# Peptides against a protein of PDB entry 8OXM: the designs that were tried, part 208

Target 1, 371 residues: chain A of PDB entry 8OXM
Amino acid sequence: FKAEFRLAGGVNLPKIIDCVGSDGKERRQLVKGRDDLRQDAVMQQVFQMCNTLLQRNTETRKRKLTICTYKVVPLSQRSGVLEWCTGTVPIGEFLVNNEDGAHKRYRPNDFSAFQCQKKMMEVQKKSFEEKYEVFMDVCQNFQPVFRYFCMEKFLDPAIWFEKRLAYTRSVATSSIVGYILGLGDRHVQNILINEQSAELVHIDLGVAFEQGKILPTPETVPFRLTRDIVDGMGITGVEGVFRRCCEKTMEVMRNSQETLLTIVEVLLYDPLFDWTMNPLKALYLQQRPEDETELHPTLNADDQECKRNLSDIDQSFNKVAERVLMRLQEKLKGVEEGTVLSVGGQVNLLIQQAIDPKNLSRLFPGWKAWV

## One batch from the design tools (peptide; made by RFdiffusion4, then SolubleMPNN)

Design b2_p21_2_s4 (from b2_p21_2, 9 letters changed)
Fold by OpenDDE base, seed 5:
Structure b2_p21_2_s4 (fold): chain B 371 residues (1-371), chain A 21 residues (1-21)
Amino acid sequence: as target 1 above (371 residues)
Amino acid sequence: DEELKKMYEEAMKELREKLRE
């Protein structure tokens, strides 16, 4: 192992370490706490199952619709190592790095990432109307640049076009599967891009089953489909390839309803899988950067024993688990807001919800909805 | 469906065994 480490971002600031294998090859590893690794590992198994379902269908197989997965390796009773996807970068590091982010390089006259964050933090406790107005001002003065990722990495035009399609397909597959599983906390440090494949790798999978909706600032979008995410697709944006790949993924998910419900039921009742939102986790997820200095990282993993009285836990837990299963069944039937939608209607609603500036303006400023 | 359920139960068992070490 090298003595140097980098922070990947996320709640527990996971450490990226370089290790040399017995084969003499350098491999990057992500070191996380045990509980985060359990959550990530369980969700990787669900993604592998979704990939199996997608490979069985001719239309999704032909489009190579897959979710990128990574290997979890236990390191100790309190820590583990994720096999870091070699040749991945957080989309936030590429877009909004303080030193040399793509926004600064390609749009030097736009607002800085810091100015955008400051403006949105100033209105965090304001009305939805004030948040919307400031978000629109930020968006006008912070134009998308993520198209340049594929242009920088893929100089051959034919390769560039193929990689842009791979990116668009990866966004579509992960967006729909992420919506079905209720995956939250999709900030720009929790989404990696592979520099060779242009596929996305989702990390930090601890906010699932719509638990992002019970955060102090509720999540208002089904998945991340922000302006930079759309800009990476090219001139057609959400139309054509993205929409069709979402529809084909949703068709497979809806046709696999019984299998998905059975899998999620086993997960919800797994005593080793803590998917429930707790107040401490909610505080860490929506901590202000200014408050990062006072919250000593010495909240030992041992203080997560909020000894809730065992008897009141079981009845409240079962009711929340039942509600999660009911909502999953609704999604897989195409029930949105009490109306049964076709696959095309449901996908259209989800796209409209994800790109709506009113929904995006209501997100926690740390989610960076303007990126 | 039963085959996928079995594959999942086996994968989750293997994961639980690895996470206990």
Scores: peptide ipSAE 0.028, ipTM 0.609, DockQ to the pose 0.022
Fold by OpenDDE base, seed 3:
Structure b2_p21_2_s4 (fold): chain B 371 residues (1-371), chain A 21 residues (1-21)
Amino acid sequence: as target 1 above (371 residues)
Amino acid sequence: DEELKKMYEEAMKELREKLRE
């Protein structure tokens, strides 16, 4: 270990430590201090299994459909070292960095990221109609720029095209695998992009099995498919490569139903894997210090409603686990809202849900649905 | 290939214009 550490940004101030391996290679490591890195470690194992399933299928293997994994070394229940993916950047850091973000560079006359956040925070407690109107105004004055990531990094046209395809495939694979596993909290700091491969790396995997739906502000989208995420795919957007890669990923997941159910069942009943949402975790996820700095904590009576929605979880742990397994089985059968869908129908529904501005406007402002 | 090249050239033109502002 080098004696010097850097603080990464974020709530838990993860320490970036440069470690010299026994092989003499310097590896950056992220030390998270408060996050249960066991959740990340477990989900990485699930992703590796999903990757194995994707590699066995000829169509997904030909497309190189993989979810990027990282090495997690849990040091304790509450501390561990994430092997920092060298050459990755949070998509939020590229897009909405306060000084040199791509939105500011390419759209200097648009609203600032701060103005967008402020406008959405002002309506956080308002009606869905008011949230939708303000979200549409924000979106009109904050146009996507993520296409420029690949254009800045890859100056050769052939390389640029390959990397844009790699990005699109990575978004598709991670979106469908993430949906099947019920992965939540997909804000712009929890999604890294590899500057060399253009592939996404999903971090902070603590919101799984649709536990994002029981947050005080419930998650209303199956995965992150916001305007910048789509813009990074280029002119075809969600059509063509993305849709086909989602369909092929979903086909492999549905055909692997028994394996996925068995894996998730083992995880749900693992006493060391705390996947359940608790009030402290919910508070932590939706009362971020970045959001607290302008909100004087009017500790007003609304804290009781947030507690009520979490206290009705007095369903025995077993009933919650059974419900998660049933919902996973439904997804793997293509059952959406009581209707059995084809792979194409299910993928289409998920895409429509993920891009619907009504769903996006209802998300917690800290999720930054306008990015 | 030519259409992709044209799309890239247009995109790179837009990029260069926005990076010069």
Scores: peptide ipSAE 0.027, ipTM 0.569, DockQ to the pose 0.013
Fold by OpenDDE base, seed 1:
Formats: C-alpha cells, sequence, structure tokens
Structure b2_p21_2_s4 (fold): chain B 371 residues (1-371), chain A 21 residues (1-21)
C-alpha cells in the first residue's frame, strides 16, 4: 500500500488507496471504512440480474441498456475493497469541485456551490413555499453545465454524439432500475461517470427499498434527474431517447415481475442483509454541520443487548418487509397512487416527479438538488 | 424464473462464504 491516500468524494469519504500488487501493478482501491459493503455487493448482484433480463429482451439488448456494475470485495462487516472504477470521476467532482468545477469554469458569475448550499440550508426548517422560492432563486443563479463533460472529453462530433447517447441510455436504465429497487435520490458524489464510455456507475447503495422516504427529510423524487443530469443529455433533455429507454426498461421490469419479486423477497429475509433504516444511518445520511459538533466519540455503543422482545422486533421487521414487497408489486404492476398506469403513463409520472422543482426544493440540502 | 433464482442463490452463497472468511 502507498502511504498516500486520496479521499474520493461522497458522504462516506471513502479512501482511495493505491495498492501495488505482488505482480507489481498499481491498482486503485476504494476502501470504505465504516459502511456495510454487503449492501453494495448485494445490490450489484441484483443489477447483474437486471442486466441479464435487459439482455434477454431484443429491444433493450439492441439499445445496449445496462447498469454499470463494479466488483465489491467485502473484507469485513465494516471494511471492504471496491475495485476502483478505473477511468471514472464523481459527477459532483466534475461539476462542483471548489477549485476547478465546471460551474465555476463555465459560469463564473453564477452563485458558488457553497452559496447555493448556504441559501438552501437557511430555509431547511422553513415552509415548502419558502423552500421553493429560494430553490428557484438558486436555480436562476446556478445554471446547468453538465453538457460540457461530453464536449471536453469527446472532440470528434460523431464520437460526441455517440457518447451523449450512451450517457442518456445509462441514466435511463439506472433511473428505472433504481426506482424499482427504491434507491431514490443519489448524492452527486455517489454517481460516477466513465470518462471513456460516458456511462454512469452508482456507488454507495446504502439506501434501498424506499428507505429514503422514512428519513428525517423524506425523499420526494423517484430517482436523481436534476438539471445537470438532464443537461448532459443535450438539447432533447428527457424527451426522445431518455423517455424511450425508460419505457423499454420499465417494460422489461414489469414483464419480469415474478422473478424480481422472488429475488427481492429472498433479499429482504436474508438475516445477513440489513437493508432497514436505523437512526444512526439516518443521522449520518442527513447530518447537518451543526450536528457534527455534538457527536462526542463517547457513544460507547455498550452492547446493551436491549432485550427488545425478539417477538416484537420480528413482527415489526416482517411488517416492513411485507410493505416493501407490496410496494414493489405495485410498481411492477404500474400501480401509482392507487391507479394502474401503462408503461408510458408510469414513466411519464416518474419523470414529472423527478424534474418537479417543488419536489426538488423539499429534498435534503446536503444532497444538492440544484446540481 | 428458476434459473435466475438459482443464480441468485449461488451468488448469495458465494457472498456469504466470502463474508465468513
Amino acid sequence: as target 1 above (371 residues)
Amino acid sequence: DEELKKMYEEAMKELREKLRE
């Protein structure tokens, strides 16, 4: 191991460690020191199964609809090595890096990423109307720039066009599969973009099965489809290629209902797979800068086995698992808010929910819904 | 789909084995 480590972006500050193998090859490894990499590993397996379903269908296969997966090697319950996605960068690093972020380079007269975050944090405890007004002011003074990623990386117009289509297909596939699995909104540091393929890699899969809706600030979007995510698609935005790829992905997911339900049922009842939201995880995901000062390290989690009656825990867990399965079945039937929708109707509703400034303004400010 | 269930059970078994080492 080299003595030097780099911090990858992300809420969990994963350490990038350069490891020299016994073969003399340097391998970058992402070491997560506090996260349960089991959840990431399990979700990568589910993504591989979704990719198998997408590859079996002729229309999704022709469109090359896939979720990019990465290898997770869990080393312990709290440590593991991610095979670093070589040639990827966090979209947040490209967009809002403090020194040379694309917003600062292309829009030097706009609000800084820090000013935007400060304004949204000041209204965090305010009404939805006040949040919406401040979010709209932030959005006017922080214009999207993610179109420039493909323009900087791909100078040939034909290659640029192909890579923009690959990006759009990757966003569509990950958005729909992420919705089915209930991944919700994704922090900009937890979405990597491949600098060669323009495909997205989703990391840090610690929120699944709509557990983002039970956070102190509940999620209000089905997936991340913020202004920069849309700007990367080019002039057509969510229309045309993105919408069609979402519809074809959703069609495959709905036609695979029995298989997906069986897979998720086995996941939910796996005693080694803790997918449930706990208060510490919720606090960590939505930690305020104010709350960092009061976390004295002296929470000795004394293993007070609170003899919570095993019976009441099991009954509460089973009820949550049943609700997750019921909601998954609804999604796979196209049931939204008690109404059965067509694939096109369901995809349209999800896109509208994801791009609605009212929904985006209500998200946790730490997740930067204006980026 | 029994094949996907089997692939899942095998992948979860392999994951559980790697988590026990």
Scores: peptide ipSAE 0.027, ipTM 0.542, DockQ to the pose 0.022
Fold by OpenDDE base, seed 4:
Structure b2_p21_2_s4 (fold): chain B 371 residues (1-371), chain A 21 residues (1-21)
Amino acid sequence: as target 1 above (371 residues)
Amino acid sequence: DEELKKMYEEAMKELREKLRE
């Protein structure tokens, strides 16, 4: 390992370290502290299986629809090394870095990322109507710029076009697979973009199986499809390539119902896979940036005394697991709000839900739904 | 389906082995 480390952005301040492999190759590693990388490791395996399904289907294979995966090496229950995808950057770092973020560079007269966050935090406890109004004001004064990622990285117009398509396909695949697995909205620091492929890499997969809906501020979108995510697709936005790639991904997922149910069932009942939302995890995921300093000490102390009475936990756990499986089965049947939808109808509903400013305005302000 | 299930069981076994080390 090199003695120097860089902080990757984000709440957990993951350390990027350079290491030389036994093969003599230098590799960048992300060392996450205090994260249960077991969830990431398990979800990477599920993504590999989804990729296998997508590669078996001719239509998804032709479109090169894949969810990007990374290697996870757990070092402890609360630490591990991610094989950092060399040449990836968090989309949040590109967009809203305080010094040189794309919003500041391309839209210097817009609200700062801090001003946007402040405005949305001020209304966090207010009505949905007030949240919506302030969110619309924020959105008006914080215009999307993620189109410039591909324009900065790919100067050749033909390469730029291909990479924008690769991005759009990656967003589509990740969105639909993420919806099926109930990953929900993703913090902007937990979505990496590969600077060479323009594909997304999702990290920190600690919220799965719609557990984001039971957070203190419940999740209201099926996946992250914010204005910057859409802007990266270019002028067509969600129409055309994105929609078609979502439909083809959803078609493969629905046609793989038994396989996906079996996989998720094994995961839900795996005693090593703590997918359930707990109050400490919920607090951690929705902590205010101001509170980051104080919560770090207390998480170490009380690990000892919760003698889980096995019986009552098992019944509550089983009921939650059954509900997750039922909801997964509904998704894979195209059942939305008690109605059976076609693949196109289901994908359309999900896109509309994901881009709805009313849904976005209700999200936790820390997740920056205006980005 | 059986092959995917087997791949999953093998991958989960490998993961469990790595999580025990």
Scores: peptide ipSAE 0.024, ipTM 0.584, DockQ to the pose 0.022

Design b2_p21_3_s1 (from b2_p21_3, 13 letters changed)
Fold by OpenDDE base, seed 3:
Structure b2_p21_3_s1 (fold): chain B 371 residues (1-371), chain A 21 residues (1-21)
Amino acid sequence: as target 1 above (371 residues)
Amino acid sequence: MPQLVSLAAELLLKALEELLK
């Protein structure tokens, strides 16, 4: 290890360390303290298995359909080491940075990111109808700009086209696999984009197995397919390449049902893997001040040993695990709202749910559904 | 008991990784 470390920004002040491997290569790592990385590690293992399944299929292999993964090494229940995603930027940093964000640069007469957020926070406790009206006003006055990411980074037209295709494939693969696994909390800071490959890297995997639906403000979309995400795909939007890559990913997942169920069953019954949403975690996720600057004291999860009888905890856990497995099996059979759908029908339903302004307007304002 | 389940989970994941190689 090098003798020097840097602080990453953010509440937990992660330490950036550089290590030299036995191969002589420098590797940057992020050391997190006061954070449980076990869920991130487990989800990365599941993504690696999904990638193996996608590489075995000729149609998904030809399309290079993969989820970008990073290495996670949990060291304790409250510490671990992450691979540093070198050459990535949060999509939120590119789009809505207050100083030089793409919305400010390309749409200077639109609402600011702050104005959009303020408008949505003012209606947070209002009716769904009032939220929808304000969301539509925000969307009208905050037009998508994410097409400019590939235009800024890739000046050669042939490279630009290839990278926009890589982006669209990455969104499709991560959206479908993320939906199957019930991945939540897909706000604009939890999705990185690689500046060289245009592929997405999903981070902070702490909301999985549809636990986003039991948040104080429930998640109403299967994945992030907001207007900027779609704008990055270019003129065809969700049609053509994106839809076809979603269908081919869903086909591989459905054809691998037994393998995926077996893997997830083993993980859900692992007594060392707490994937359940607790009230404190739920509050923390939806009270995050947008300003990374406020050191909210980590509420010690230790103090609410509510003396629930061990038997009631175990019975409640097993019933939640069974429901998650049943819902995973339904998704892999194409069962949506009690109806069996074809791969194309299921993918179409998921796309429509993800782009519906009525679903997007109901999300927590910190998710930034207008971006 | 909990250590045996975690070890079985690790062994199953490793066996699945080997079957997937």
Scores: peptide ipSAE 0.009, ipTM 0.423, DockQ to the pose 0.018
Fold by OpenDDE base, seed 4:
Structure b2_p21_3_s1 (fold): chain B 371 residues (1-371), chain A 21 residues (1-21)
Amino acid sequence: as target 1 above (371 residues)
Amino acid sequence: MPQLVSLAAELLLKALEELLK
């Protein structure tokens, strides 16, 4: 290991370290403290299994439909080491960086990211109608710019076109697999884009199995498909390549039902894997200040020994796991709102839910659903 | 592969990955 480290920013102040391997290659790593990486490690393994299923199918293999994965090594319940996603940038950093973000560069007369956030925070406790009206005002005055990512990075028109297709395929694959696993909406800092491949890397997988629906502000979208995410696909948006890649991914997931259920069942019943949302974690996820500066003391989750009888805890946990497995089985059967849908019908419903301004306006403002 | 939380889950996912190769 090199003697020097860098800070990656954010609330937990992760340390970037460089390691020279026995092969003489330098490898950058991210050391997180005060963070449980076990869920990230588990989700990365599920993504690898999904990638294996996608690689076996001729139609998904030809389209190179994959979820980008990284290495995670949990060291304790509060620490671990991650592979540094070299050559990636958070989409939030590209889009809404305060100094040089793409919105400021391409749309200098639009609302600032801060103005948008302030407007949406002011209505956070208001009616759905008031949230929708303010969200529409924000959207009118904050126009998408993510198309410029590929245009800035890929100057050759043939390369640009190929990378925009790679991006669209990556969004489609991660959206459908993310829906199946119940990852929900994703904060703009928790989606990285590779500057060479235009593929997405999803990080900080602390919400899974639809646990975002039980947050203080519940999730209302199946995955992140905001205006900038769509703008990165180019003129066809969600139509054509994206839709077809979603359908082909969903076909593979549905045809692999038994395998996926078996894998997820083993993970849900793992006594060391706490995937459930606790009240403190829920509060932390939706009270997290976006500003890197304030060292909020980590609320030690240790002190609420609610002495519920071990039997009542186990029975309550098993009932939550059973409900998650039932909902996963429904998704893999195409059961939406009590109706069995075709792959095309299910994918269409999910796309419509994800892009609906009424659903987006109800999301937690800290996740920036207008970006 | 990242290390799974339990050895049983690790062994099962490895076996499933091998069956999926």
Scores: peptide ipSAE 0.011, ipTM 0.415, DockQ to the pose 0.020
Fold by OpenDDE base, seed 5:
Structure b2_p21_3_s1 (fold): chain B 371 residues (1-371), chain A 21 residues (1-21)
Amino acid sequence: as target 1 above (371 residues)
Amino acid sequence: MPQLVSLAAELLLKALEELLK
């Protein structure tokens, strides 16, 4: 290992370390402390399996449909090492960095990212109607710019077109796989883009199996398909390549139902894998940046009284696991709201739900649904 | 393969313990 480390941003201040392998190759790694990486490791294994299924199918293989994966090595219940996604940037850093973000560079007369966030935070406790009106005002005064990512990174027109296609395929594959697994917390810092491939890398996989629906502000979209995400696809938006790649991914997932259910069942009943949303984690994920200073976790350890009998905890866990498996089976059968849909019908419903400004306006302001 | 992951994990645990001191 090199003697020097860098701090990554964020509350837990992860350490970026460089190591030289026995092969003489330098490898960057991210060391997280105070974080349980077991869920990330499990979700990466499920993504690798989904990639194997996608590579076996001729139609998805021809389209190079894959979800990007990275290595995770849990070291303890509160620490581990991640592969550094070299040559990636958070989409939020590219789009809404306060100094040099693409919105500020290309749309200097629009609302600032800070003004948009402030407006949505002011209505956070208001009615759905008031949230919708303010969200529409924000969207009118904050126009998408993510098309400029590929234009800045890929100056050759043929390369630019290929990379925009790779981006659109990556969004489609990760959206459908993420929906099947119930992946939540898809804010703009939890999605990286590769500056060489234009493919997305989903990080921080700590909200899965629809646990985003039990947050204090429930998640109302199946995946991130916001205006900037769509703008990166170019003039066709969600039509053509994106829709067709979603349909082909969904077809492979539905045809692999038994394999997916068996593996998720083994994971949900693994006593080493805590996938359930606890109240403290739920509060932390939806904490306001302004409130971070005052919540000293006085873990008053004196809540001794929630020694609910181990038997009642285990019975509650098993009932939640059964419900998650049942909902996964419904998705893989195309059952949405009690109706059996075709692959095209199911994909269409999911796209409509993900782009609906009424659903987007109800999300937690930290999710930045206007980006 | 598992032994190299174990040694890297032990070295990282030691480096983490030294960095948490």
Scores: peptide ipSAE 0.000, ipTM 0.395, DockQ to the pose 0.028
Fold by OpenDDE base, seed 2:
Structure b2_p21_3_s1 (fold): chain B 371 residues (1-371), chain A 21 residues (1-21)
Amino acid sequence: as target 1 above (371 residues)
Amino acid sequence: MPQLVSLAAELLLKALEELLK
């Protein structure tokens, strides 16, 4: 290891370290403290398996459908090392950075990212109708710009077209795999884009198995398919390549239902793997930026295991696990809202749910549904 | 250091190894 480290920023101040391997190659790593990386490690293994299933199928292999993965090494329940996603940037950093964000550069007369955030925070505790009206006003005055990512990074037209296609495929694959696994907390800082491949890397996998639905502000979309995400696909939007890649991914997932169920069952009943949403984690994920100052997470999650009878905790856990497995089985059968759908019907419903301004307006303002 | 080898990680590795055969 090099003697020097950098801070990545954020509340937990993760340490960026550089390691020289026995092969003489320098490898950047992120050391997180006060964070449980076991869920990230488990979800990366599930993604690797989904990639194996996608590579076996001729139609998904021809389309190069993959979910990007990174290495995670948990060191304890509260610390670990992550592979640094070299050559990636958070989509939020590209889009809504205060100084050099694409929205400010390409749409200088639109609302600022701060103005949009403020407007949505003001209505956070209001009715769904008031949230929808303000969200629509924000959307009218904050137009998508993510098309410019590929235009800035890929100057050759043939490369530009190929990379935009890779982006669209990556969004489709990660959206469907993420939906099947019930991935939440897909805010603009938890999605990286590779500046060389245009593929997405999903980070911070701490909200899975639909646990985003039990947050103080429940998640109302199956995946992130916001206006900027769609704008990055170009003029076809959600139609054509994106839809077809979603359908082909969903087909492979549904045809692999027994394998996926068996593996998720093993994960859900692993006594070393806590995937459940605890109240402190839920509060932390939906904290206001203004409240960042006082809540040092010195709350050792360890101490307030009130000795509820082990039997009652186990029974409650088992009931939640059973419900997650039942819902996963429904998704893999194409059961949505009590109706059995075709792959095309299910994918269509998920796309409509993800782009619905009514669903988007109900999300936590920190999720930035207008971006 | 106790490798927090999750039983799930071992089982997933085994299932992956069986899937890769």
Scores: peptide ipSAE 0.007, ipTM 0.424, DockQ to the pose 0.020; fails the geometry check

